Peptides against a protein of PDB entry 3T6J. Designs and how they scored, part 208

Target 1, 375 residues: chain A of PDB entry 3T6J
Amino acid sequence: PIVESYIGFIESYRDPFGSRGEFEGFVAVVNKAMSAKFERLVASAEQLLKELPWPPTFEKDKFLTPDFTSLDVLTFAGSGIPAGINIPNYDDLRQTEGFKNVSLGNVLAVAYATQREKLTFLEEDDKDLYILWKGPSFDVQVGLHELLGHGSGKLFVQDEKGAFNFDQETVINPETGEQIQSWYRSGETWDSKFSTIASSYEECRAESVGLYLCLHPQVLEIFGFEGADAEDVIYVNWLNMVRAGLLALEFYTPEAFNWRQAHMQARFVILRVLLEAGEGLVTITPTTGSDGRPDARVRLDRSKIRSVGKPALERFLRRLQVLKSTGDVAGGRALYEGYATVTDAPPECFLTLRDTVLLRKESRKLIVQPNTRLE
Target 2, 372 residues: chain A of PDB entry 3T6J as posed
Amino acid sequence: PIVESYIGFIESYRDPFGSRGEFEGFVAVVNKAMSAKFERLVASAEQLLKELPWPPTFEKDKFLTPDFTSLDVLTFAGSGIPAGINIPNYDDLRQTEGFKNVSLGNVLAVAYREKLTFLEEDDKDLYILWKGPSFDVQVGLHALLGHGSGKLFVQDEKGAFNFDQETVINPETGEQIQSWYRSGETWDSKFSTIASSYEECRAESVGLYLCLHPQVLEIFGFEGADAEDVIYVNWLNMVRAGLLALEFYTPEAFNWRQAHMQARFVILRVLLEAGEGLVTITPTTGSDGRPDARVRLDRSKIRSVGKPALERFLRRLQVLKSTGDVAGGRALYEGYATVTDAPPECFLTLRDTVLLRKESRKLIVQPNTRLE

## One batch from the design tools (peptide; made by RFdiffusion4, then SolubleMPNN)

Design b2_p21_5_s1 (from b2_p21_5, 11 letters changed)
Fold by OpenDDE base, seed 5:
Parts: sequence; C-alpha cells; structure tokens
Structure b2_p21_5_s1 (fold): chain B 375 residues (1-375), chain A 21 residues (1-21)
Amino acid sequence: as target 1 above (375 residues)
Amino acid sequence: KKLYPGPAGVFGEPLPVVRAP
C-alpha cells in the first residue's frame, strides 16, 4: 500500500484571528480507484481555471500541476476530521511552488450514510434523489473545492524590494474598472490581514467555485455523468449547499454574534447570496412536523440554477476574489459580514429558523478509527 | 485548508475559539 501522512501545526480554524495553527496529524492509505477521477480533474485543471469569473490577471501567472489523491484515513489526531484537504496553507507557496489535494474517502463514505426517515428540511419529492446523488455530488464538490477553489486565484504582492507581481499600469480591477489600488505588502498574508473572517471567507470562495464549476459539462464528464444524471448531480449539489446553509444556523451563537464553524458560516453566506438572487430560486418554508413541532422545507428550483443562480454566484465569487487579491480587508469584511449577519428579520426570520434547526438537530456523528488486515 | 462534510453536520462538537490570555 501507498502510505501518506502529515503532522504539525497546520490549520488555524480554531484561532479567532486565523493565524495560530492547531496541532494535527494523520496516517492514510492511497485509494487508487477513487483517485482516478481526481487525476482526470487535475488533467483538466488548467483549462477549468479559465472558466472562473475573474480575469487571467487575477489568476496564477503560471499553472503548476498539483497532486490530488483519495485517501483512506487510518489514524487522525485532531479536533475534527475533514473530507478534503488542500495544503500548504501558505499563499506564496501555493502560487510559486504548487499544492497538494486529498480527499478522505472513508470519511466521505461515513458522511453519506443518511437514513431517509431522518433526512430533514427537504421536500419528499427530493429525498430519494438526494439520497441517490449525495455521494457523487459531494465527490464533485470536494474535487472542485480543493483543486479549483483553494487552488485558484493570486494575491497581488509587493515584495521586500518594492517589486510587484502584477503590472500596475495594465491590470484592471473588474469591479471598479480602475487600476489596482491595494495589495499585500511584505510580510502580510491572507490570514494576517483578513484575520477573523479569513478562514470562513476562503471556505466560502472555495465552496462557491465548486457550485459554479459543477455546471460545466466537462466537470460532470470527468466524474462520469452525462445527460439526466449530470443534471441530477448538479441539482443535488446545489440543493445540498442551500440545505447546508440552513443547517449552518446551529453553529451561530446569537448572544455572542459569532460563528463557531468556518465552513458552516460559509455555507450560510452562500445561502444568503442565492436567496438574494430571488426569482424563486431558493425558498425556505417553515412547516409543522409530524410530531406537531416546528419544521422547515428548503426548495431549490432546478430550472433556475443556470438562469438565476449562476449569475448571482458569478458576481459574488468575482467580488470575493477581487477583494482577496487586492487585500481589501475593509471591502471584504463589509461584503462577507453583511451576508453572514443573522437576524430575525422577515421574510426569512433566521433566528426563528435557527430554533427549528436546533430542534431537528441530528445526533453527533463519531468516526471510529479503523484497523487494517490482509486478506 | 479543510473541507468538512455537510450538510449532515460536522463531525464532533463545534471547535472552540482559542484565545491567548
């Protein structure tokens, strides 16, 4: 077997300023069969990067082929086990040296185990489709999230010698139509500048890339989906995200006005973006459950994903990237915190919905570390 | 950077915010 591992102070999600790493480590075995589709995705990565909604000047100057491997984790030491990982977390290294992506396949397998009767917040007509395509759609999302999400975009930097990694005279900010007015100075990093919103903001960007690019026929083809199957995978992927945005409310603390989980905050932000798009794309309806207590239903109009959802996500994703590239913390914070705000204002009444989400909360999932054997 | 599976929830309890004293 091919064994992979890493260990150290790697992820900063538990640092409120996104700077200090938590000690973490894992040992895993390569799943060759599951890695094949991710390898195909890597083979198309350079072309797919061009499909992202920002000018080439906001993308890496030179494409560096990353690694992407599906892993079955044997041992994981840390506060939480992920489904996917993109490393290193140093932006300069990602831009100049490359990066590695991994999908923790057996973690995903556990996450896919959902009983129909326990599936919350979906219409009955969507449940079977959701169950059928949850796994495949999440594979697509993980691949795109890691490879083309975290693996995309550049930071505008002025180095210690005063040199810029972009042409100040010719590069135009697509949002303003003006030349670039801000950048990262020597010693400044994504985390150091964006601090309290850095982790969630980046996860939101990566998740948005996944939703946006999963609409591309080539992506679905890489994962072996065509025709009606491809459309179903797209639908379930988007449906999963908007549902996740609702579930995210569990991780909001109203009395402290803060979020306790970066990815869930990101998913809530995406939900808000898609709700803002309007036109019946996303609908959240409070209902009464079979037990007589509050419930809710999320509805996504499949026919409006491309016509309404994609343009909304395109504009939002471009703004995220532009603000990230230019180091515009004020603009980025204003944008992101605006969408991350949780109030009880109508029509959504998110604080009320949060009570419903908490009421319908699932039991905590635990992963028991496996043993290995030779057969 | 990580991706935690959803929407069935993140494995384990929410990560506590660690602040320096």
Scores: peptide ipSAE 0.331, ipTM 0.734, DockQ to the pose 0.061
Fold by OpenDDE base, seed 1:
Structure b2_p21_5_s1 (fold): chain B 375 residues (1-375), chain A 21 residues (1-21)
Amino acid sequence: as target 1 above (375 residues)
Amino acid sequence: KKLYPGPAGVFGEPLPVVRAP
């Protein structure tokens, strides 16, 4: 078998300023069959990047073909086991040297193990579809999230000699219609500028890319889905995201006005964006469970994903990218923190919903290191 | 960068944020 590993101070999610990395390491075995799907995605990456809702001037000047491999992890030392990884985390290196993506397939398999009777916050009619397609849809999401989410976008930079990596006279900000007015200076990085929101903001961008591009027929084809199956995968992927946005409330601390998990904060933001789109796309309904205690149901109107959801996500995703590219921390923080704010204001009453989420909280899962054997 | 499956990956609730002394 082909063995892959990495080790070091890699991820900064546990640093409130997004600067200091947590020491981690893994050893994994390549899953060749699943890797083939991601290889096809890589082969289409250059074209798919053009489908993202920003001008080519906001994308890297030269496409660098990344690696993408599906891995079965044997051991992972760290505070948590991810489903996907994109490295390095340095934007300059991503743009000049390239990057690598991995999907931890057996981690996903464990995450998919949800019993129907314990599946919360979904309509009964959606539970079977959700159980059936959660795994496949998440494979799609992971691939897009890593390769085309984290792997996309250009930072506008003025180097130490005063030279720009973009044409100041011709590049136009698609949000303002004006020339570029802000950029990264020498020594400034994404994390250093956006600091406390950098990790969650970037995860939100990557998750949004996943939802946005999963609507593209070529993506579904790459993963082997067509017709009704493709539509079900799309539906479940979007449904999973809006459900995750509700579940995210578990990781909000009202007393401190603080989020404790970057990805869940990102998913809540996406939920807010899709709720704002209105038109019955997403509905969260408080209910009473069989135990007589508060419950809730999330409903996503499948017929409105493309007509209502996609345009809303397109606009939001473009704003995220433009603000990131231009290093507009003030604008980026205003946008992101606005959507990340949790109040008890109607109609959603998110703080009340949080109580419901906590009441329905599942027990923490335990992951046990696997062994290998020869058969 | 990583992607964690919800809620907060397979390990559940994340560990507390660490600030260097």
Scores: peptide ipSAE 0.325, ipTM 0.717, DockQ to the pose 0.066
Fold by OpenDDE base, seed 4:
Structure b2_p21_5_s1 (fold): chain B 375 residues (1-375), chain A 21 residues (1-21)
Amino acid sequence: as target 1 above (375 residues)
Amino acid sequence: KKLYPGPAGVFGEPLPVVRAP
C-alpha cells in the first residue's frame, strides 16, 4: 500500500486570531480507486479555475498542477477529523510552489450514514433524495472545496524590495472599476491581516466555490453523474448547504456573540446570502413536530438554483475574493460579519430558530480507528 | 485548510479556543 502522512502545527482554526497552528497528524493509505475522480478533476482544474467569478488577474499567475488523492485514514490525531484537506496553508507557497489536496474517503463514508427517521429539518419529499445523494454530493463538494476553493485565488503582494506581483497600471478591481488600491505588504499574510475572521472567511469562500462550480456540467461529468442524477446531486449539494446553515446555529453562542466553529459559521453566511437573494429560493419554516415541540423545515426551490442562487453566489464569491486579494480587511470584515450576524429579526428569527435547532440536535457520530491487513 | 462534513459532521462541540496572552 501507498502510505501518506503529515504532522505538525498545521491548522489554526482554534486560534482566535488564526495565527497559531494546532499540532495535528495522520497516517493514511491511498485509495487508488477513489482517487480517480479527483485526478480527473485535477486534469480539468486549469479550465475550471477560469470559471470562477473573478478576472484572471485575481487568479494565480501560473497554474501549478496540484496533487489530489483519496485517503483512507488509519489514525488521525487532532481535535477534529476533516473530510478534505488542502495544504500548505501559506498563500505565498500555494501560488508559487503549489499545493496538495486529499479527500479522507473513509471519513466521508462515516458521514454518509443517515437514518431517514432521524433526518431533521427537511421536507419529507426531499429526505429520500438527500439520503441517496448526500454521499455523492459530498464527494463533489469536497473535491471542489479543496482543489478549486482553497486552491484558487491570488494575493496581491508588494515584496520587501517594493516590487509588486501585479501590474498596478492595468489590473482593475472588478467591484469598483478602479485600480488596485490595497495589497499585502512584506510580512503580511491572510491570517495576520484578517485575523478573527480569516478561517471562517476562507472556508466560506471555499464552500461557495463548491456550490458555484458544482453547477458546471463538466464537474458532474467528472464525477460520473449525468442527466437527472446530475441535477439531483446538484440539488442535494445545495440543499445540504442551506440545511447546514440552519444547523450552524448550534455553534453560535448568543451570550458571547461569537461563533465556535469556522465551517459552520461559513455555512450560515452562505445561507444568509441565499436567503437575501429572495425569490423563493430558500425558505425556512417553523413547524411543530410530532412531539408537539418546535421544529423547522428548510425548502430549496430546485428551479431557482441557477436563476437566483447562482447569480447571488457569484456576486458574493467575487466580493470575497476581491477583498481577500487586495487585503481589504475593513471591507472584508464588514461584508462577512454582516452576513454572520445572528439576531431574532423577522422574518427568519434566527435566535428563535436556534432554540429549535438545539432542541432537535443530532447526535455526534463516534469515529473508531480502523485496522488494515495484507491479504 | 480542511473541510468538515456537515451538517452533523464528524466533529462535536468545538474545544475551547486557546487565547494568547
Scores: peptide ipSAE 0.327, ipTM 0.718, DockQ to the pose 0.060
Fold by OpenDDE base, seed 2:
Structure b2_p21_5_s1 (fold): chain B 375 residues (1-375), chain A 21 residues (1-21)
Amino acid sequence: as target 1 above (375 residues)
Amino acid sequence: KKLYPGPAGVFGEPLPVVRAP
């Protein structure tokens, strides 16, 4: 078998300032069959990057072909097991040296193993479809999230010598219509500037890229989906995200006005964006469960994903990228924290919904690390 | 950067954010 591993101070999600890495390591075996799909995605990455909703001037100047491998985890040491990884985390290295992506396939397999009777917050008509396509949609989302999410975008930088990595005279900010007025100076990084929101903000950007690009026929084709299957995968991917946004409330601490999970905060933000789009795209309805206790249902109008959802997400995603590229911390914080605010204001009444989410909380999921055997 | 499985987030209980003095 082909074995891959990594070890070190890699991820900074547990640092309040997003700077200090937590020691982590894993040993995994390459899944060749699953890796083939991601390799095809890599082969199309340069073209797909052009589909993102920002000018080429906000994208990396030179495409560097990354690696993408599906891995089955044998041993994982850390505070949490991810479904996907994109490294290194340094934006400058990503831009100049490249990066590697991995999908932890067996982690995903555990994650999408769902019992129908325990599946919360979905309409009955969606449950079977959700169960059927959750796995495949995860593969799509992970691939896009890592490769084209984390792997996309450019930071505008002025180096120590005063040179810019962009043309100050010709590059235009698509949001303002003006020349670029802010950038990263020498020694400044994404994490150092955006600090407390850096991790969640970036995850939100990456998740949004996944949702946005999964609408592209070429993406679904790469993963082997066409026709009705492709549409179902898209629907389930979006449905999963809006459901995740609701479930995210579990990880909000009202008394401290803070979030305990960067990814879940990101998913809540996306939910807020899609709710703001209106037009019946997303509906969250409080209900009463069979046990007589509070429940809720999330509805996503499939027919409005492209007409309503995509444009809303496009605008939001572009704003995220522009603010990131220009190092506009004030603007970025205002935007992101605005969507990340949890109140009990109608019509959503998110704090009330949080109580429902907590009431319907699933049992803790655990992964038992496997052993290899010869047969 | 990582992606944790959705929609439940991470496996197990979420760990608190640690601030070192």
Scores: peptide ipSAE 0.341, ipTM 0.751, DockQ to the pose 0.063

Design b2_p21_5_s2 (from b2_p21_5, 11 letters changed)
Fold by OpenDDE base, seed 5:
Structure b2_p21_5_s2 (fold): chain B 375 residues (1-375), chain A 21 residues (1-21)
Amino acid sequence: as target 1 above (375 residues)
Amino acid sequence: KVLYPGPAGVFGEPLPVVRAP
């Protein structure tokens, strides 16, 4: 078998300032069959990047073909095992040298283990569809999240010699209509600039890319879905995200006004964006469970994903990228923290919903080191 | 950068280190 591994101080999610890496390592075996699917996505990556809602001037100057591999993890040393990885985490290297993506397939398999009777916060008529398409939709989301999420966008930089990697006279900020007024200086990085919001902000951008691009027929075709199946995969992917946004409240600490998990914070932000879009796209309804205790239901109107959801996400995603590219920390923080704020204000009453989420909390799954055998 | 799949309580925040007694 083909074996892959990495080890070192890699991910900085556990650093409140997003700078210090946690020691992590894994050994994995390549899943050739699943890797082939992601290679098809890589083959279309250059064209799909053009579908993202920012000017080419805010995208990488030169497309560098990345690697994308599906891995079955044998051993993982760390505090948490992910479903997908994009490395390196150095923006300069990503822009000039390229990057690698991996999907941890057997981790995803664990995520697919859903029992209908334990599935929370969904309408009954959505549960079967959700169970059926959760796996496939997540494959789509992971692929897009890593390859075209983390793998997209340009940082405007002035190097130590004073040279810019963009034309100051011609590049226009699509949000303001003005020339670029801020950038990264020598020694400044995404994490150093955006600090406490950097990790969650980037995850939010990547998740948003996934939702946005999964609407493209070519993406679904790459994963083998057409017609009604493609539409169902799209629906379940979006439904999963809005549900995740509700579930995210578990990881908010009201007493400290902070989030404890970057990805869940990101998903809550996306939920807020889609709720703000209005027009009945997303509805969260407090209910009473069969046990007589508080419950809730999330409803996503399938017919409004493209007409209402996509435009809202487009504008938001563009804003995220523009603020990231220009190193506009003040603007970025204002935008992101605004959507990440959790209050008990009506109509959503998120703090009250949080109590419901905690009440309906599932038992945490344990992922254990697998064995290998010859059959 | 990594992606942790939902839902909360399954793939959320990192697991604590458990040591044998």
Scores: peptide ipSAE 0.308, ipTM 0.733, DockQ to the pose 0.108
Fold by OpenDDE base, seed 1:
Structure b2_p21_5_s2 (fold): chain B 375 residues (1-375), chain A 21 residues (1-21)
Amino acid sequence: as target 1 above (375 residues)
Amino acid sequence: KVLYPGPAGVFGEPLPVVRAP
């Protein structure tokens, strides 16, 4: 088998300032079949990047072909095992040297394995569909999230000599219609500048890219989905995200007004964006469970994903990127923290919903180190 | 950068954030 590994101080999610890496390492075996799908995605990456809702001036000047491999993890040392990885974590290196993407396939398999009777917060009519397509939809999401999420966008930089990596006279901010008024100075990085929101903000951008681009027929085709199956994969991917946004409340600490997990915070933000879109796209309904205790149901109107959801996500995603590119911390923080705020305000009453989420909390799955053998 | 599964997944509850002294 083909073996891959990495080790080092890599991910900074446990640093409140997003700068200091946690020591991590893994050993994994390449899944050739799934890797082939991701290679097809890589082959389309340059084209798909153009589908993102920002001008080319906000994208990398030169496309660098990344690697993308699906791995079955044998050993993972760290505080948590991811489903996907995009490295290196330095934007300058990503833009100048390239990057690598990894999908941890067997982690995904464990993650999406849920018994129907234990599946929370979904309508009965959606449960079977969700169970059927969660895995495949997550494969799509991981691929897009890593390759075209983390792997997209340009930071506007003024170097130590005063030179800009963009034309100040011609580049226009699509949100303001004006010339670029802010950028990264020499030595400033995404993490250093956006600090406490950097990780979650970036994950939100990447997740949003996944939802946005999964609507593209070419993406679904790459993963082998057509017709009704493709539509079901899209639906389940979006449904999973809005459900995740509700589940995210578990990781909010009201007393400290903070989030304990960057990705879940990001998913909550996306939920808020899609709720704000209105028009019946997303509905969260408090209910009573069979045990007589509080429960909830999330509904996503399939027919409104493209008409209501996509435009809302497009606008939001563009704003995320523009603020990121221009290093506009004030604007970025205002936008992101606004959507990340958890209150008990109607109609959602998120703090009340949080109690429901906690009440219905599933036991944490444990991962056990596997072994492998030749047949 | 990584993508973690939801709370029902392998990642589950994160470890406490470590702040610099």
Scores: peptide ipSAE 0.300, ipTM 0.700, DockQ to the pose 0.062
Fold by OpenDDE base, seed 2:
Structure b2_p21_5_s2 (fold): chain B 375 residues (1-375), chain A 21 residues (1-21)
Amino acid sequence: as target 1 above (375 residues)
Amino acid sequence: KVLYPGPAGVFGEPLPVVRAP
C-alpha cells in the first residue's frame, strides 16, 4: 500500500492567539478509490474557484494544483484526530507554493456511525435521509471545505519593499465600492492579525464555501450524485450544518462569554446567518421529548435552500472573504462576533436551547487505532 | 487547518484516539 506520514507543529487551534502549533503526527494508508473522487475535484478546482462569490482580484492570482488524497489512519498522535486537513497553514505559502489536502476516511467512517434512535434534534421524516446521506454529504463537504474553502482567497499584501500584490488603482472592494484601504504588511499574517477569532473565522469561511459550492451540479457529479440523489445530498449537507449550529451550543461557556471549539463556533455562526435570512428556511422548535424533558427540532425547508439560503450565504461569505483579504480586523471581528454572540433573546432563546442541547448530549465517540496483521 | 466532524461523532470536537486493546 501507499503510505503517507505527517508530523510537526501544525495546527494552532489550542493556542488562544491561534499562533503556536500543536505537535501532531500520523501514519496512514492511501485509499485509492476515494482518492479518485477528490482528484476529480482537484481537476475542477480552478473552474470552481471562479464560482465563489468574490471578484477574481480577491482570489489567488495563479492556481496551483494541489494534492488531495483520502487516507486511512493507522496511527495518530495528538489531542484529537480530524476528518480533513489542509496544509500548510501559511497563507503566503498557499498562494505561492501550493497546498496539500487529505481526508481521513476511516475517521469519517466512525463519525458516520449513527443510530437512528439516538439521533437528536431532527424531524422523524428527516432521520432516514440524514442517516443515509450523512456520509456521502460529508465527503462532499470535506472535499469542498479543504480544497476550495481553505484553499481559496487572496490576502492583499504590501511587502517589505513597499510593493503590493494587487493593483491599488483598479482593485475595488465589492462591499464598499471603493479602492482597497487596508492590507497586510510585511510580517503580518492571518493569525497574527485576527488572533482570537482567526481559527473559527477561517473555519466558518471554509464551511460556508462547502455549503455554497455543494449547490453546484458539477460538484455533485464529481462525487457521483445526480438527480434526486444529488438534491438529497445537498439537503442533508445543509441540514447537517444547521443541526451542527444548534449542537454547537455545547461548546459555548456563558459565564465566560467564550467558545471552546472553533469549528462549532463557526457552525453556530452559519446557523445564525441562515436564521437571519428568515422566510422559513430554518426553524428551531423547542419540544418535549418522550421522557418529558426539553427537546428541540431543527427543520430546514429544502425548497428554500437555493432561493433563500444561497443568497444569504453568498453575501455573508463575500463579506468574510473581503474582510480577510483586506486585513480588516475591526470589521471582521464586528461581523463575526456579532453572529457568534449567544443570548437568550427571543425568538431563538439560544441560552435556553443550550440547556436542551446539554441535556440531550451524547457520549463522545472514540477512535480505536487499527492494527495491521499478517493472516 | 483541519475539519472536525460536527454532529458526526462528538458534536464537532476532535475524536479521541485510543489504542486498540
Scores: peptide ipSAE 0.307, ipTM 0.717, DockQ to the pose 0.187
Fold by OpenDDE base, seed 3:
Structure b2_p21_5_s2 (fold): chain B 375 residues (1-375), chain A 21 residues (1-21)
Amino acid sequence: as target 1 above (375 residues)
Amino acid sequence: KVLYPGPAGVFGEPLPVVRAP
């Protein structure tokens, strides 16, 4: 078997300022069969990067072919095990040396284990479809999230010698129509500048890339979906995201006005973006459960994903990237914290919905890592 | 950077790891 491992101070999600890494490590075995789809995605990555909603000047100057492998994790030491990984976490290294992506397949298997009767906040008509396509849609989302989400975009930098990695005279900010007015100086990083919102902001960008690019026929073809199946995978992927945005409220602490999980905050932001798009794209309806207690239903209009959802996400995603590239912390914070604000304002009444979410909270899942042997 | 699966059947909170004996 092909064994992969890593160890060290890698992820900084547990640092409120997104700077200090948590010590972690894993040992995993390559799943050759499952890796094939991701390798095909890598083969199309250079082309797909051009489909992202920002000018080429805001994308990496040179495409560096990354690795992407599906892994079955045998041992993971850390506070939590992810479904996907993109490393290294240094943007300069990603831009100049490349990066590696992994999908932890057996972790995803745990995430797939949802019983229909326990599936919350979905319409009955969507539950069977959701169950059927949850797994496949996860594969798509993980692949896009890691490879083209975290693996995309350029940071404008002035190095220690005063040289810029972009042409100050010709590069135009697509949001302002003006020349670039801010950048990262020597020693400044994404995390150091954006600090408390850095992790969640980046996850939001990556998740948005996933939703946006999963609409591309080539992506679905790579994963083996066509026709009605492809459309169902798209629908379930988007449905899962808006549902996740609602579920995210569990991880908001009203009394402290803060979020306790970066990814869930990101998903809430995406939900807010799609709700803002209006036109009946997303609807959250408070209901009464069979137990007589509060419940809710999330509805996503499939027919409006491309016409309403995609344009809204495009504009939002472009703005995220531009603010990231230019190191515009003030603008980035204003944008992101605006969408991440949780109030009880109508019509959504998110604080009230949070009570419903907490009421319907599922038990925490665990991943049990067994021993393995070669026979 | 990582993507975490959530306990409620969505990507979210990182899953605790328990190693089998």
Scores: peptide ipSAE 0.304, ipTM 0.803, DockQ to the pose 0.197

